# Peptides against a protein of PDB entry 1ZZD: the designs that were tried, part 125

Target 1, 109 residues: chain A of PDB entry 1ZZD
Amino acid sequence: FQVVNPYLLRDLVDLGIWDEGMKQYLITQNGSIQGLPNVPQELKDLYKTVWEISQKTIINMAADRSVYIDQSHSLNLFLRAPTMGKLTSMHFYGWKKGLKTGMYYLRTQ

## One batch from the design tools (peptide; made by RFdiffusion4, then SolubleMPNN)

Design b2_p29_4_s4 (from b2_p29_4, 15 letters changed)
Fold by OpenDDE base, seed 1:
Structure b2_p29_4_s4 (fold): chain B 109 residues (1-109), chain A 29 residues (1-29)
Amino acid sequence: as target 1 above (109 residues)
Amino acid sequence: EEEEKLEEERRRKEEEELEKAAEEADLLT
């Protein structure tokens, strides 16, 4: 699982705050930077938007698959008042589940 | 080997979706 968005990684390197401690932090936070005091708010807002878009993309992909209609509805319900941490977790969960099912179909076909 | 290929494909798709989302976010900001 790639926990760190490559653009986020670049921005953290450019800020000079990328180290092993930061890497471990992001792993534990599922790629969320919202809790970092040394990151500019504009970057937090940017990556919040990225996660929101990614979540919409996952929902759309799940909706396109009749098998995931119920899951897509569940994801939509959770997006009414999402925290950044929740959006991140849902992104990874939804993506991982979608990929696992894709793998299942590849094995069964 | 099959599991490794599936993990690589998973990682690739995840990167592509994150890149797309980043591009869309840049357009919206």
Scores: peptide ipSAE 0.015, ipTM 0.201, DockQ to the pose 0.020
Fold by OpenDDE base, seed 3:
Structure b2_p29_4_s4 (fold): chain B 109 residues (1-109), chain A 29 residues (1-29)
Amino acid sequence: as target 1 above (109 residues)
Amino acid sequence: EEEEKLEEERRRKEEEELEKAAEEADLLT
């Protein structure tokens, strides 16, 4: 699942270089613009740093999700009869944390 | 007034292009 950065998309449109060829290039390059000759170096430097930060953020969110899933499983093991209120609170917390997959596993166990 | 309308039309077209590109990206993922 590859998502194009919406800010990158905007900047490429503003440069007038967004087309089907550019889209396919980004897919093959995992969203990297570093090899594009028609992109200013300043934008390459900007998106290099933004991409690195974004990757770190994604990893941190994945780690946070793993901790939350583990905690939720442990909580479910100790709660023989979770109330609808507790399940709702976990659902909202999971949603707020972007735990779409985590909530799926909580419902199946 | 004419310049403002031209800028608004430009912005609208840019938003439509971005929306289309986002939809295409979602379809490919």
Scores: peptide ipSAE 0.005, ipTM 0.226, DockQ to the pose 0.010
Fold by OpenDDE base, seed 2:
Structure b2_p29_4_s4 (fold): chain B 109 residues (1-109), chain A 29 residues (1-29)
Amino acid sequence: as target 1 above (109 residues)
Amino acid sequence: EEEEKLEEERRRKEEEELEKAAEEADLLT
């Protein structure tokens, strides 16, 4: 699992804020830069991790793509704390949005 | 016809409950 996006790494180097402390911070934060005060908000908005993106947004993006894909686009969802209720609601929401394929992979943090 | 109406009503109730559960589940987090 690559914790650091290579483009994010480049941009952090270009900002001159990349060091071993930053690396260790990103490892502990699973690649999130949202808590860093010295990072421009534009970069925070650009480099959201799968854990920082709304699962609803991911489902919406998958639904929009499914219009153009004939074969099953496997939807991979990442949940921090999956409950049976959340899983059921996500399946229903995906169905309501016209996803051709249900949740294929569930990943937990 | 009555069985079909009961099944449609059951399906509608189940959809409403699932929609409520989707709102409660806070898919934004």
Scores: peptide ipSAE 0.021, ipTM 0.306, DockQ to the pose 0.600
Fold by OpenDDE base, seed 5:
Structure b2_p29_4_s4 (fold): chain B 109 residues (1-109), chain A 29 residues (1-29)
Amino acid sequence: as target 1 above (109 residues)
Amino acid sequence: EEEEKLEEERRRKEEEELEKAAEEADLLT
């Protein structure tokens, strides 16, 4: 499995901070660099994992697309720690935003 | 007719509770 984004790998090498310790850290953090103190904030903002993107942002993007399509589209969401409260809230928010379909695919970690 | 009104009122209350919970707890993150 390719765990590290190849562009992120290049940027970490260019910073001179890539080593075996960094590789193991990224594996344990599922590719997240948000917790690294020696990485510039600009790179942290650029490289977010699917688990670090707000589910609200994903729903907003899906709702915006639904205005221009005549057929139903699937909504795919990713939750690190799903609860019944989060699932019902996301479904309700998606409905209020005018999504034609409910949550089709949910990936959990 | 009364049964339909009761179902609509129930649905409205459930939607209001879900909206309030979403706003207070920001459950979308």
Scores: peptide ipSAE 0.022, ipTM 0.304, DockQ to the pose 0.493

Design b2_p29_5_s1 (from b2_p29_5, 18 letters changed)
Fold by OpenDDE base, seed 5:
Structure b2_p29_5_s1 (fold): chain B 109 residues (1-109), chain A 29 residues (1-29)
Amino acid sequence: as target 1 above (109 residues)
Amino acid sequence: MELEDDEKAVEEQKKKEEILEKIKKEEEL
């Protein structure tokens, strides 16, 4: 089982293309939407660069969202080469930024 | 017209949020 990025799920739902088939596709494709013909290129470009965004930037964005949203949002982090040290550092960094929830989703390449 | 459109938009947003929460819960299993 592979965890899917919750923000990607939101965008796919907003496009009205989310279904069980899409879910299974994303699981088999490691969360990639690059091969989907019915997804706008702008959205593909957005998620193509996810792996190039620093984990610090991702945490900052998550922290910013947590201030404006009363519901618990899962922190979703993407790591190319996760280490125990990196995971620990991200956990504490998120805590320092006042995240309401800990890291829930971790995706690795 | 405007009120009906607003109500529809709110209902649609609520449905989307419900779907997202359901997906999130399923991923916890």
Scores: peptide ipSAE 0.000, ipTM 0.182, DockQ to the pose 0.031
Fold by OpenDDE base, seed 1:
Structure b2_p29_5_s1 (fold): chain B 109 residues (1-109), chain A 29 residues (1-29)
Amino acid sequence: as target 1 above (109 residues)
Amino acid sequence: MELEDDEKAVEEQKKKEEILEKIKKEEEL
């Protein structure tokens, strides 16, 4: 399951800045991108609101390490053709099943 | 307890800073 908002994750992948370092940063920041210098301000503004709304959800997800994204490449493959429906389904399914993001993405490829 | 929490907080902050520095270096490339 993703600690990171799936739409934010898509945007980070599209920016080409998603890696293991970014993953660990987001974990330590409860999904906040506000401190990232290489993220456009417009995205920070957009996801600030999302972060504020979902903060409790992110914290709850972060309590279980099984929800962390383990496979950045698997995530990247998933996000090559993202649809809103698929991203939403992934988010809810990963939450419900407590699956690590990498394992979930491998099954959905 | 308090000292252990402080040590953990310092370690977490250090780890965060190391990650941020890596991200910044990648941005400069």
Scores: peptide ipSAE 0.006, ipTM 0.208, DockQ to the pose 0.026
Fold by OpenDDE base, seed 4:
Structure b2_p29_5_s1 (fold): chain B 109 residues (1-109), chain A 29 residues (1-29)
Amino acid sequence: as target 1 above (109 residues)
Amino acid sequence: MELEDDEKAVEEQKKKEEILEKIKKEEEL
């Protein structure tokens, strides 16, 4: 399992902030750099992990893809702390956005 | 069980903070 995006690794090296401490931090954060104060916000925005992307954004992207995909596609949703309420809201939002298929995969962190 | 899980979570957070502090300290040098 690759925890660190290879392009992110390069950028962290270029910034001169890559070390063993940084590596261990990223492992504990599942590749997230959002909590690092010494990383420019631009890089944080660029390297958002799938767990940091809004579920609504993921659903929007899936809905957009559904317009162009004739065959079956899967919708993968990622939740750090799924609740029944959140799941219901996500299903409703997906339906409202015109998803052809229900939630195919729910992945939890 | 629940108390042990909370203690483990606190310990993990503490470890994370220590790593962050080390990174900050290295940037100040």
Scores: peptide ipSAE 0.006, ipTM 0.209, DockQ to the pose 0.024
Fold by OpenDDE base, seed 3:
Structure b2_p29_5_s1 (fold): chain B 109 residues (1-109), chain A 29 residues (1-29)
Amino acid sequence: as target 1 above (109 residues)
Amino acid sequence: MELEDDEKAVEEQKKKEEILEKIKKEEEL
């Protein structure tokens, strides 16, 4: 589900241009309003900045996830002879880091 | 007063038509 920015939604409603067609357009454009006719340029500039910040955050989160996946794989490689204590510690570490994927790999080995 | 409201309504309708035309063109691509 692409989450429409709630502030963007408000501003589009205030402009009287929010409808189901607009919703579908935003979904196809990944939340971008840059191509929309009849939207003030000031509003486009505002949400361009918000979109860029959001994309940077998404990339950073993806990079962080990649690091955690790599750590979970490296931990799995070192645990060819896992003690129950080490498995428990990894389980708790994965849980603490929100790594649902790390727990999946621990169950399949 | 009424004539100005009609002009605004026509302009808003044109804006909606332009948006719908863009959506339609993108669905065809």
Scores: peptide ipSAE 0.007, ipTM 0.212, DockQ to the pose 0.013; fails the geometry check

Design b2_p29_5_s2 (from b2_p29_5, 13 letters changed)
Fold by OpenDDE base, seed 1:
Structure b2_p29_5_s2 (fold): chain B 109 residues (1-109), chain A 29 residues (1-29)
Amino acid sequence: as target 1 above (109 residues)
Amino acid sequence: MELEDDEEEVEKEKKNLEKLKELEKKELE
């Protein structure tokens, strides 16, 4: 199956919130946008029926160092163009994954 | 079996990521 719905990708691009950070976030959330504060509720309702991968699979991916590096890079991108929505999403993602670098950056701004 | 299923799922996600990158190029152009 497709992790990120191509129509959702289009809508996120149209909103101007699509970036590498958003991509990595969606991968870790199995395409779920329900936890994103900067996404209109209309879109959340539209894409509500996203199948979630097993939590075990998410953990296995997080154990991959390459994925961890990408996650760290994605958090850096949020800092380059900070919006309140992106900062909130980054905080949530960083907290969930225990990314100390992301947590550090939120504290320094 | 569960571990094998998870490994297969990870591989599918990697493939999906590649497809997503291709879609990104199309949408950002």
Scores: peptide ipSAE 0.008, ipTM 0.232, DockQ to the pose 0.092; fails the geometry check
Fold by OpenDDE base, seed 2:
Structure b2_p29_5_s2 (fold): chain B 109 residues (1-109), chain A 29 residues (1-29)
Amino acid sequence: as target 1 above (109 residues)
Amino acid sequence: MELEDDEEEVEKEKKNLEKLKELEKKELE
């Protein structure tokens, strides 16, 4: 799993805002640029979907690991604007995919 | 949103993302 999408990296470089600070920020934000004020909204909209897909991918990977162990590894989820409905959906999505461990850590943005 | 609807949306967006990546790759060539 890559925290920073390579195409996002390119776009950030093209914007001239890529640096070590930006890298660290993205790591802490699980690749999300939604909170960056110096990024055009159009770019945020573009990568919003990518970020959402990445969260599903994380769940899928966790589920895959869980198949071969008694209890799945701790699952960390990141949501931009979590609602109870969304959290429930994510929980049951994990369950459906065979996660044996509930959501351990939730980070909101 | 029902889980099934969510899965359909995710699948749709995955396809869109793949198309985007292909287009970007072509632009870089």
Scores: peptide ipSAE 0.007, ipTM 0.241, DockQ to the pose 0.178
Fold by OpenDDE base, seed 4:
Structure b2_p29_5_s2 (fold): chain B 109 residues (1-109), chain A 29 residues (1-29)
Amino acid sequence: as target 1 above (109 residues)
Amino acid sequence: MELEDDEEEVEKEKKNLEKLKELEKKELE
């Protein structure tokens, strides 16, 4: 078990926001916290300069919580635009509440 | 379901972050 960046996990745990929903959300966002509405901007800024934790790393760190993503029905939202805050909130809320199905948003360039 | 931003939750997390910073400062002293 190799943790590439344990600091994000620590910070999220210390903030008391680390749960199954957070874990699933981060997996869908490839480790990015930039889209999370309930994360302080200061923390987001801190990790802009740090390589985002890979999905694999997140899964490994949260292995005790038995991460399972239903690939056939998983909700994936790649929201980079702040204007999509409501959708981001919905995604986060959905995962936090155990929603596994519903929508897949893939931003195509 | 339309979800609005939970300003209350954001504020709580800000407070948590502040507490952490205070703790970190104390550990460095």
Scores: peptide ipSAE 0.000, ipTM 0.173, DockQ to the pose 0.049
Fold by OpenDDE base, seed 3:
Structure b2_p29_5_s2 (fold): chain B 109 residues (1-109), chain A 29 residues (1-29)
Amino acid sequence: as target 1 above (109 residues)
Amino acid sequence: MELEDDEEEVEKEKKNLEKLKELEKKELE
Protein backbone atom coordinates (compact mmCIF):
# COMPACT_ATOMS: atom_id res chain seq x y z
CA PHE B 1 0.00 0.00 0.00
CA GLN B 2 0.96 3.66 -0.37
CA VAL B 3 1.77 6.14 2.40
CA VAL B 4 2.17 9.90 2.08
CA ASN B 5 4.14 11.81 4.71
CA PRO B 6 1.43 13.22 6.99
CA TYR B 7 3.41 16.36 7.80
CA LEU B 8 3.90 17.11 4.12
CA LEU B 9 0.22 16.53 3.54
CA ARG B 10 -0.62 18.98 6.31
CA ASP B 11 1.62 21.67 4.87
CA LEU B 12 0.17 21.21 1.39
CA VAL B 13 -3.31 21.57 2.85
CA ASP B 14 -2.25 24.75 4.63
CA LEU B 15 -1.03 26.10 1.31
CA GLY B 16 -4.42 25.34 -0.21
CA ILE B 17 -2.96 23.28 -3.05
CA TRP B 18 -3.91 19.78 -1.90
CA ASP B 19 -6.31 17.89 -4.15
CA GLU B 20 -6.67 14.51 -5.84
CA GLY B 21 -4.37 15.61 -8.64
CA MET B 22 -1.65 16.50 -6.16
CA LYS B 23 -2.03 13.13 -4.47
CA GLN B 24 -1.57 11.28 -7.75
CA TYR B 25 1.42 13.45 -8.58
CA LEU B 26 3.15 12.55 -5.31
CA ILE B 27 2.53 8.85 -5.91
CA THR B 28 4.05 9.08 -9.37
CA GLN B 29 7.04 11.04 -8.04
CA ASN B 30 7.70 8.70 -5.10
CA GLY B 31 6.85 11.46 -2.63
CA SER B 32 9.05 14.16 -4.15
CA ILE B 33 7.78 17.75 -4.33
CA GLN B 34 10.92 19.17 -5.91
CA GLY B 35 9.26 19.69 -9.27
CA LEU B 36 6.18 21.52 -8.02
CA PRO B 37 6.07 25.21 -8.97
CA ASN B 38 3.47 26.15 -6.36
CA VAL B 39 5.54 24.99 -3.39
CA PRO B 40 7.89 27.43 -1.63
CA GLN B 41 11.58 26.55 -1.78
CA GLU B 42 11.81 26.34 1.99
CA LEU B 43 9.34 23.45 1.98
CA LYS B 44 11.19 21.72 -0.84
CA ASP B 45 14.36 21.88 1.23
CA LEU B 46 12.58 20.53 4.27
CA TYR B 47 10.93 17.59 2.52
CA LYS B 48 13.77 16.11 0.51
CA THR B 49 13.16 12.39 0.19
CA VAL B 50 15.53 9.77 1.53
CA TRP B 51 16.25 8.83 -2.05
CA GLU B 52 17.21 12.36 -3.04
CA ILE B 53 19.45 12.74 -0.01
CA SER B 54 21.08 9.39 -0.67
CA GLN B 55 21.87 10.26 -4.27
CA LYS B 56 23.39 13.57 -3.25
CA THR B 57 25.49 11.82 -0.62
CA ILE B 58 26.70 9.22 -3.10
CA ILE B 59 27.72 11.91 -5.56
CA ASN B 60 29.55 13.86 -2.88
CA MET B 61 31.34 10.74 -1.69
CA ALA B 62 32.42 9.92 -5.22
CA ALA B 63 33.78 13.43 -5.67
CA ASP B 64 35.61 13.23 -2.35
CA ARG B 65 37.13 9.88 -3.27
CA SER B 66 38.42 11.31 -6.51
CA VAL B 67 40.15 14.16 -4.70
CA TYR B 68 41.72 11.86 -2.15
CA ILE B 69 42.88 9.39 -4.78
CA ASP B 70 44.69 12.16 -6.60
CA GLN B 71 46.27 13.32 -3.37
CA SER B 72 47.35 9.84 -2.31
CA HIS B 73 48.87 9.04 -5.68
CA SER B 74 50.91 12.23 -5.48
CA LEU B 75 52.28 11.30 -2.08
CA ASN B 76 55.93 10.37 -2.31
CA LEU B 77 57.65 9.55 0.97
CA PHE B 78 61.34 9.12 1.59
CA LEU B 79 62.49 7.31 4.71
CA ARG B 80 66.14 6.87 5.59
CA ALA B 81 65.67 4.21 8.24
CA PRO B 82 62.03 3.14 8.31
CA THR B 83 60.77 0.96 11.12
CA MET B 84 57.57 -1.00 11.26
CA GLY B 85 56.32 1.43 13.88
CA LYS B 86 56.96 4.46 11.69
CA LEU B 87 55.27 2.86 8.70
CA THR B 88 52.23 1.96 10.76
CA SER B 89 51.97 5.47 12.17
CA MET B 90 52.20 6.99 8.71
CA HIS B 91 49.53 4.65 7.42
CA PHE B 92 47.10 5.55 10.16
CA TYR B 93 47.86 9.24 9.76
CA GLY B 94 47.04 9.04 6.08
CA TRP B 95 43.85 7.16 6.78
CA LYS B 96 42.78 9.71 9.36
CA LYS B 97 43.35 12.49 6.84
CA GLY B 98 41.05 10.75 4.38
CA LEU B 99 43.55 8.95 2.16
CA LYS B 100 41.93 5.71 1.10
CA THR B 101 44.89 4.23 -0.72
CA GLY B 102 48.37 3.38 0.44
CA MET B 103 51.49 5.34 -0.31
CA TYR B 104 52.15 5.45 -4.04
CA TYR B 105 55.91 5.69 -3.61
CA LEU B 106 57.91 4.60 -0.62
CA ARG B 107 61.63 5.17 -0.97
CA THR B 108 64.24 3.85 1.43
CA GLN B 109 67.94 4.78 1.53
CA MET A 1 -11.52 18.92 -1.82
CA GLU A 2 -13.13 20.70 1.12
CA LEU A 3 -11.11 21.80 4.13
CA GLU A 4 -12.86 19.32 6.39
CA ASP A 5 -12.06 16.51 4.00
CA ASP A 6 -8.40 17.54 3.98
CA GLU A 7 -8.12 17.12 7.72
CA GLU A 8 -9.74 13.71 7.50
CA GLU A 9 -7.24 12.67 4.83
CA VAL A 10 -4.32 13.62 7.09
CA GLU A 11 -5.67 11.41 9.84
CA LYS A 12 -6.17 8.56 7.38
CA GLU A 13 -2.55 8.73 6.27
CA LYS A 14 -1.34 8.68 9.87
CA LYS A 15 -3.27 5.48 10.46
CA ASN A 16 -1.81 3.94 7.33
CA LEU A 17 1.70 4.77 8.51
CA GLU A 18 1.07 3.11 11.85
CA LYS A 19 -0.20 0.00 10.12
CA LEU A 20 2.93 -0.14 7.98
CA LYS A 21 5.17 0.09 11.03
CA GLU A 22 3.35 -2.78 12.68
CA LEU A 23 3.74 -4.97 9.62
CA GLU A 24 7.43 -4.19 9.33
CA LYS A 25 7.95 -5.10 12.97
CA LYS A 26 6.32 -8.49 12.47
CA GLU A 27 8.46 -9.27 9.46
CA LEU A 28 11.64 -8.56 11.41
CA GLU A 29 10.70 -11.09 14.14
Scores: peptide ipSAE 0.008, ipTM 0.224, DockQ to the pose 0.017

Design b2_p29_5_s3 (from b2_p29_5, 13 letters changed)
Fold by OpenDDE base, seed 4:
Structure b2_p29_5_s3 (fold): chain B 109 residues (1-109), chain A 29 residues (1-29)
Amino acid sequence: as target 1 above (109 residues)
Amino acid sequence: MELEDDEEAVKEELENLEKLKKIEEEELK
């Protein structure tokens, strides 16, 4: 799992302030940058909004997107032999992987 | 994990997210 939002991580890298100390700090702060003095306020404001969204809401939104996205990909993959079991597995797999990586499906005769 | 690994991982994740975002936007139309 990711403690740090990938967009936030990109921004921190672009600012040149990403290091091991920063990483450890974010881990201890559960991804919050609000306490960092070397981060621009605009960036704090941007990610404050995200942070203030309940974790439950974020998870729900991510789960909904995961299901939707997995369905879109699975439709092409399972046109020949779609099964509910495979679809369900794909949904959960996509969620567990955070939709960061593609899924490879072995075709069997 | 070393910092170089983090940067590469971020790059890959962002590329994937951008692709997914584009797909999502097209499906919402």
Scores: peptide ipSAE 0.013, ipTM 0.229, DockQ to the pose 0.039
Fold by OpenDDE base, seed 3:
Structure b2_p29_5_s3 (fold): chain B 109 residues (1-109), chain A 29 residues (1-29)
Amino acid sequence: as target 1 above (109 residues)
Amino acid sequence: MELEDDEEAVKEELENLEKLKKIEEEELK
């Protein structure tokens, strides 16, 4: 399947940062550039993935659940200033703590 | 951050994510 948005690919080439390492990184990140330190913030704001939006939704759902009530402030910080690293960590954490239905939905849709 | 530091940061992040993925796969067995 198409992992890299063709317009994103163009912009990365124009920046001179496209290489095999970048390609492998994007595959691992399901097309997300949010965690790249050498990409301008304006491009990060422009290119949001459905995966990133869905993960943000999962974090919101987790914060509303009683099992995560003692971690609500931490989850709110993730929502205010989300990074790809934080979203990935929360994704795995949510899976381990019983948000498997939501995680399954995200993976299969 | 210097250009060399950017490349190293990306490499480190990729390695960390691969480790997390491996843990997930083991837990699903």
Scores: peptide ipSAE 0.012, ipTM 0.198, DockQ to the pose 0.025; fails the geometry check
Fold by OpenDDE base, seed 1:
Structure b2_p29_5_s3 (fold): chain B 109 residues (1-109), chain A 29 residues (1-29)
Amino acid sequence: as target 1 above (109 residues)
Amino acid sequence: MELEDDEEAVKEELENLEKLKKIEEEELK
């Protein structure tokens, strides 16, 4: 199991490829989308880079709370967790704004 | 878990995150 980025879920939904098969695939592949032929390469590159930059932060967050793609309730609870609010906001703010350097800073902080 | 619920959950949580980001934006600058 791994922490699932809610932006990834959004992007998969927006692509219209979100289904039960996709959920199982992500679980099997530990959240990797690199092997998906129906995902644009740009998106693969984006999430690969973000993963590399923010992995430490994501792991630290997961130590307290975990978000699993197969459990929408787990996702909601994690995102709404007060203790994770600021850190989560910082992480995803950087993602939305494309501030890769900011996300790197969060990783090294 | 239903797929429809997943989509709605994602939308709702992203909206909540957007609100949170705006509130904490000054702290992120």
Scores: peptide ipSAE 0.027, ipTM 0.221, DockQ to the pose 0.034; fails the geometry check
Fold by OpenDDE base, seed 5:
Structure b2_p29_5_s3 (fold): chain B 109 residues (1-109), chain A 29 residues (1-29)
Amino acid sequence: as target 1 above (109 residues)
Amino acid sequence: MELEDDEEAVKEELENLEKLKKIEEEELK
């Protein structure tokens, strides 16, 4: 059972705050970062929506190639100019596209 | 999964995303 969302894991690693203590904290909090003082508010706002998304929706998003393509675009732009502001902006765009796709799958199934 | 394994998993996922982007670029040619 995956406790930590893979996208969240990526973001925490990129922030340089991922360690064993962080891992244990997330396990006890069921993947929530809302209580972490060293996480930017923008990132907390982003993952508020993730907590509201069902695991089924997340799986559907992960299965969609288009979602991964959008994330790859975001990654490339971030690597060119790595800033927290740019990371969050690009991630918001990626997740927005993923949410739309996820909703499509839920309606068609 | 240990911390080091998590980091490796992240790296692998990022590489996969880059591969998907390249596929898209080829389809647009």
Scores: peptide ipSAE 0.023, ipTM 0.201, DockQ to the pose 0.038; fails the geometry check

Design b2_p29_5_s4 (from b2_p29_5, 12 letters changed)
Fold by OpenDDE base, seed 5:
Structure b2_p29_5_s4 (fold): chain B 109 residues (1-109), chain A 29 residues (1-29)
Amino acid sequence: as target 1 above (109 residues)
Amino acid sequence: MELEDDPEAVAEEKKNLEILEKIKEEELE
């Protein structure tokens, strides 16, 4: 199955931000780019309208991931006062800094 | 791992948090 829409993939490649980390992030976000700071707002608006799932669902998914992210203790800064946004950001930072797919696989265990 | 060790990462995460907090506020209610 395809998690990433081919048009989204093209746009991310054109932006020069597509890599394995981005791929894994999108998988964990069920294809959402709304939480990515390096994506233009215009693109976010486009895919929110055309392809994006409920943002509430994304937040719920982030909450589900929080159990595993909290156990990783990778980013103590956000653990001081965790919010759903902070937990998702921790996951984003994880792939951005090359923590590989460890967080993704940890969630599947 | 500390975010403060990477200024670019700090800036990106700050922006990400702002977006996500807005989403949370708008979509959870």
Scores: peptide ipSAE 0.016, ipTM 0.277, DockQ to the pose 0.059
Fold by OpenDDE base, seed 4:
Structure b2_p29_5_s4 (fold): chain B 109 residues (1-109), chain A 29 residues (1-29)
Amino acid sequence: as target 1 above (109 residues)
Amino acid sequence: MELEDDPEAVAEEKKNLEILEKIKEEELE
């Protein structure tokens, strides 16, 4: 289970800026860090050229995670093959409803 | 329901943006 590229995650953790808010932001931005003001430009350039996750990959990852969202509304959206917008909504909804714990559990498996 | 049509999702997006801004401000100090 991955939320973002593992190298990106590492670097964001090393910068001390990784949190649940950051995670959700990246989802809304299709994994892009280009808009983050507190990320060094060198890292932005690196991930743009080497490890920038495609929108398709982000959607796939989000869709995969959506299977584990236990909220009925989120499950219904997943079953209907949600758009990126719907997936984003599901993630935010899940986060609000305490999915953070679920995500941590999945990462520890 | 898209993000723009989901009041709860929109509210959380705003909250997340506020968190990011707070991080930014703290790093500048």
Scores: peptide ipSAE 0.016, ipTM 0.220, DockQ to the pose 0.085
Fold by OpenDDE base, seed 3:
Formats: sequence, structure tokens, C-alpha cells
Structure b2_p29_5_s4 (fold): chain B 109 residues (1-109), chain A 29 residues (1-29)
Amino acid sequence: as target 1 above (109 residues)
Amino acid sequence: MELEDDPEAVAEEKKNLEILEKIKEEELE
């Protein structure tokens, strides 16, 4: 069971593409519309989930914050399917960007 | 470093799209 975002529901209704099939698709995709070809890109950009946000962008944001504090803020990274390669790359990227501390929390689905 | 590519997720999306199409067909009957 998963609750569909009410704002997303509204926008899909306005587009005339909402039906029971669409509802079931969203449930199976954990609310993601990124794979739907009949949805405008603008709407896809608006409704990115935490799992669809670029991890690189998150690291960049953390690096920016670290300039103003003695210790880097706690960094939470979210990965749907983490691999050792991805984890290593993220750690090295964080180091390169000057993070004062490593990854504090890693969350996975 | 490539953080955005997830072939398994793409494959899952394709499968779910097929399910969506089947559901739509059933509703038209």
C-alpha cells in the first residue's frame, strides 16, 4: 500500500491521463513518473523523489554548507541499489569537494 | 563516477509499463 501524492494526482487528472491503470503503475514504482513517455518533462522534474535526486547534487550541497561551519553537516545519501563502485565514487567525490567529514548516514531501499 | 545510471530500475519501469497497458485493456472490456 502506498499513498499517491495529491498534487501529482491533480496534475495527472488535468492532463487527462489518470485512470486505475496509472494508479497501479505509480504504486509499483513507489510514486515515480520518470519512466512514463506521455508525461511532460516539466512534470517529471517537479515530482522527483528523494531517490531520484542526483547524489552528486546532494554532495555538492553538503560541500557548500561545509564552507561556513567547523564540521560538515550530517550527510544522508539515498541509494536504491548501491554497489561498491558507487559507494567508493561517492566517498572520493566528497573528499575531492572538501567535505570535512565522511558520509554520516547511508540509506537504501 | 556514474551515479545516475540504474539499468535494473529502467528494466523495472518497462515491466510496469506493460502492466499498465494490460490494466487499461481490461478496463476497456
Scores: peptide ipSAE 0.014, ipTM 0.234, DockQ to the pose 0.048
Fold by OpenDDE base, seed 1:
Formats: sequence, structure tokens, C-alpha cells
Structure b2_p29_5_s4 (fold): chain B 109 residues (1-109), chain A 29 residues (1-29)
Amino acid sequence: as target 1 above (109 residues)
Amino acid sequence: MELEDDPEAVAEEKKNLEILEKIKEEELE
């Protein structure tokens, strides 16, 4: 199946931010770029209007995610006051730095 | 397993690159 919208892929490559971490992030987010900190707002607005991923495609992406996940490592986060923005940014940063699994623990102080 | 060591992942990336090349070619026409 197609992992990423080809036009979105083009735009991310043109921005110089496309890598394996970005691909993994998009898979976990079902193709959504709304939470990415380094993507221009105009691009987020554009792809919000062209959201065309079927439920079947989303399910297929989630099922195939296991091909990309190395379960040997996990991320544990401890935040005093986590926000959705902070969590998204940290998750994305983890993928970009070669983390191959999701968060195992999320705790607040 | 690292993504680059997975034949399926490598094949998927190759496909994506081919799609990008097609899009760029169409934009230049």
C-alpha cells in the first residue's frame, strides 16, 4: 500500500525533513501532519482540506506498522505538565533519533 | 530489525522515490 500521499511526500522532501523517522511518525498518526512542529502552517492547512485516506488504508497502515517497529527499545517520558503539543513533538523527535517503538510509559510529576 | 535491513521497507522506499520522480517530471512538462 501507499504509506504517504505522494504530493505530501514531495513537499516534505522539498522541505528537507523527510527521513525514516518522519515516515514512522506519519504511520502512527494515520498520515496526519497537523502535529508536526517543523511543517509550515500553510502546508498543514492544505493537507487538512485534501484529507482522503480511507478507513481501510488507515487500518492497513496500522497493521503494517509492525514491519517498521523494533520492539527492543522503548521511550519513557516523565513530564510535569504534558500538553498534546509537547507529547507530539517529543514523539516525533524520538522517531527522528532512531527510536523504533512508541512510548512505554507516560507519567506526570 | 532496522528499516534499511528489511527488504519490504526498502522496496517501499524505492516505490516512493519512483512516485516522486514521476511527479517532478510532470511538473517540468
Scores: peptide ipSAE 0.006, ipTM 0.205, DockQ to the pose 0.051

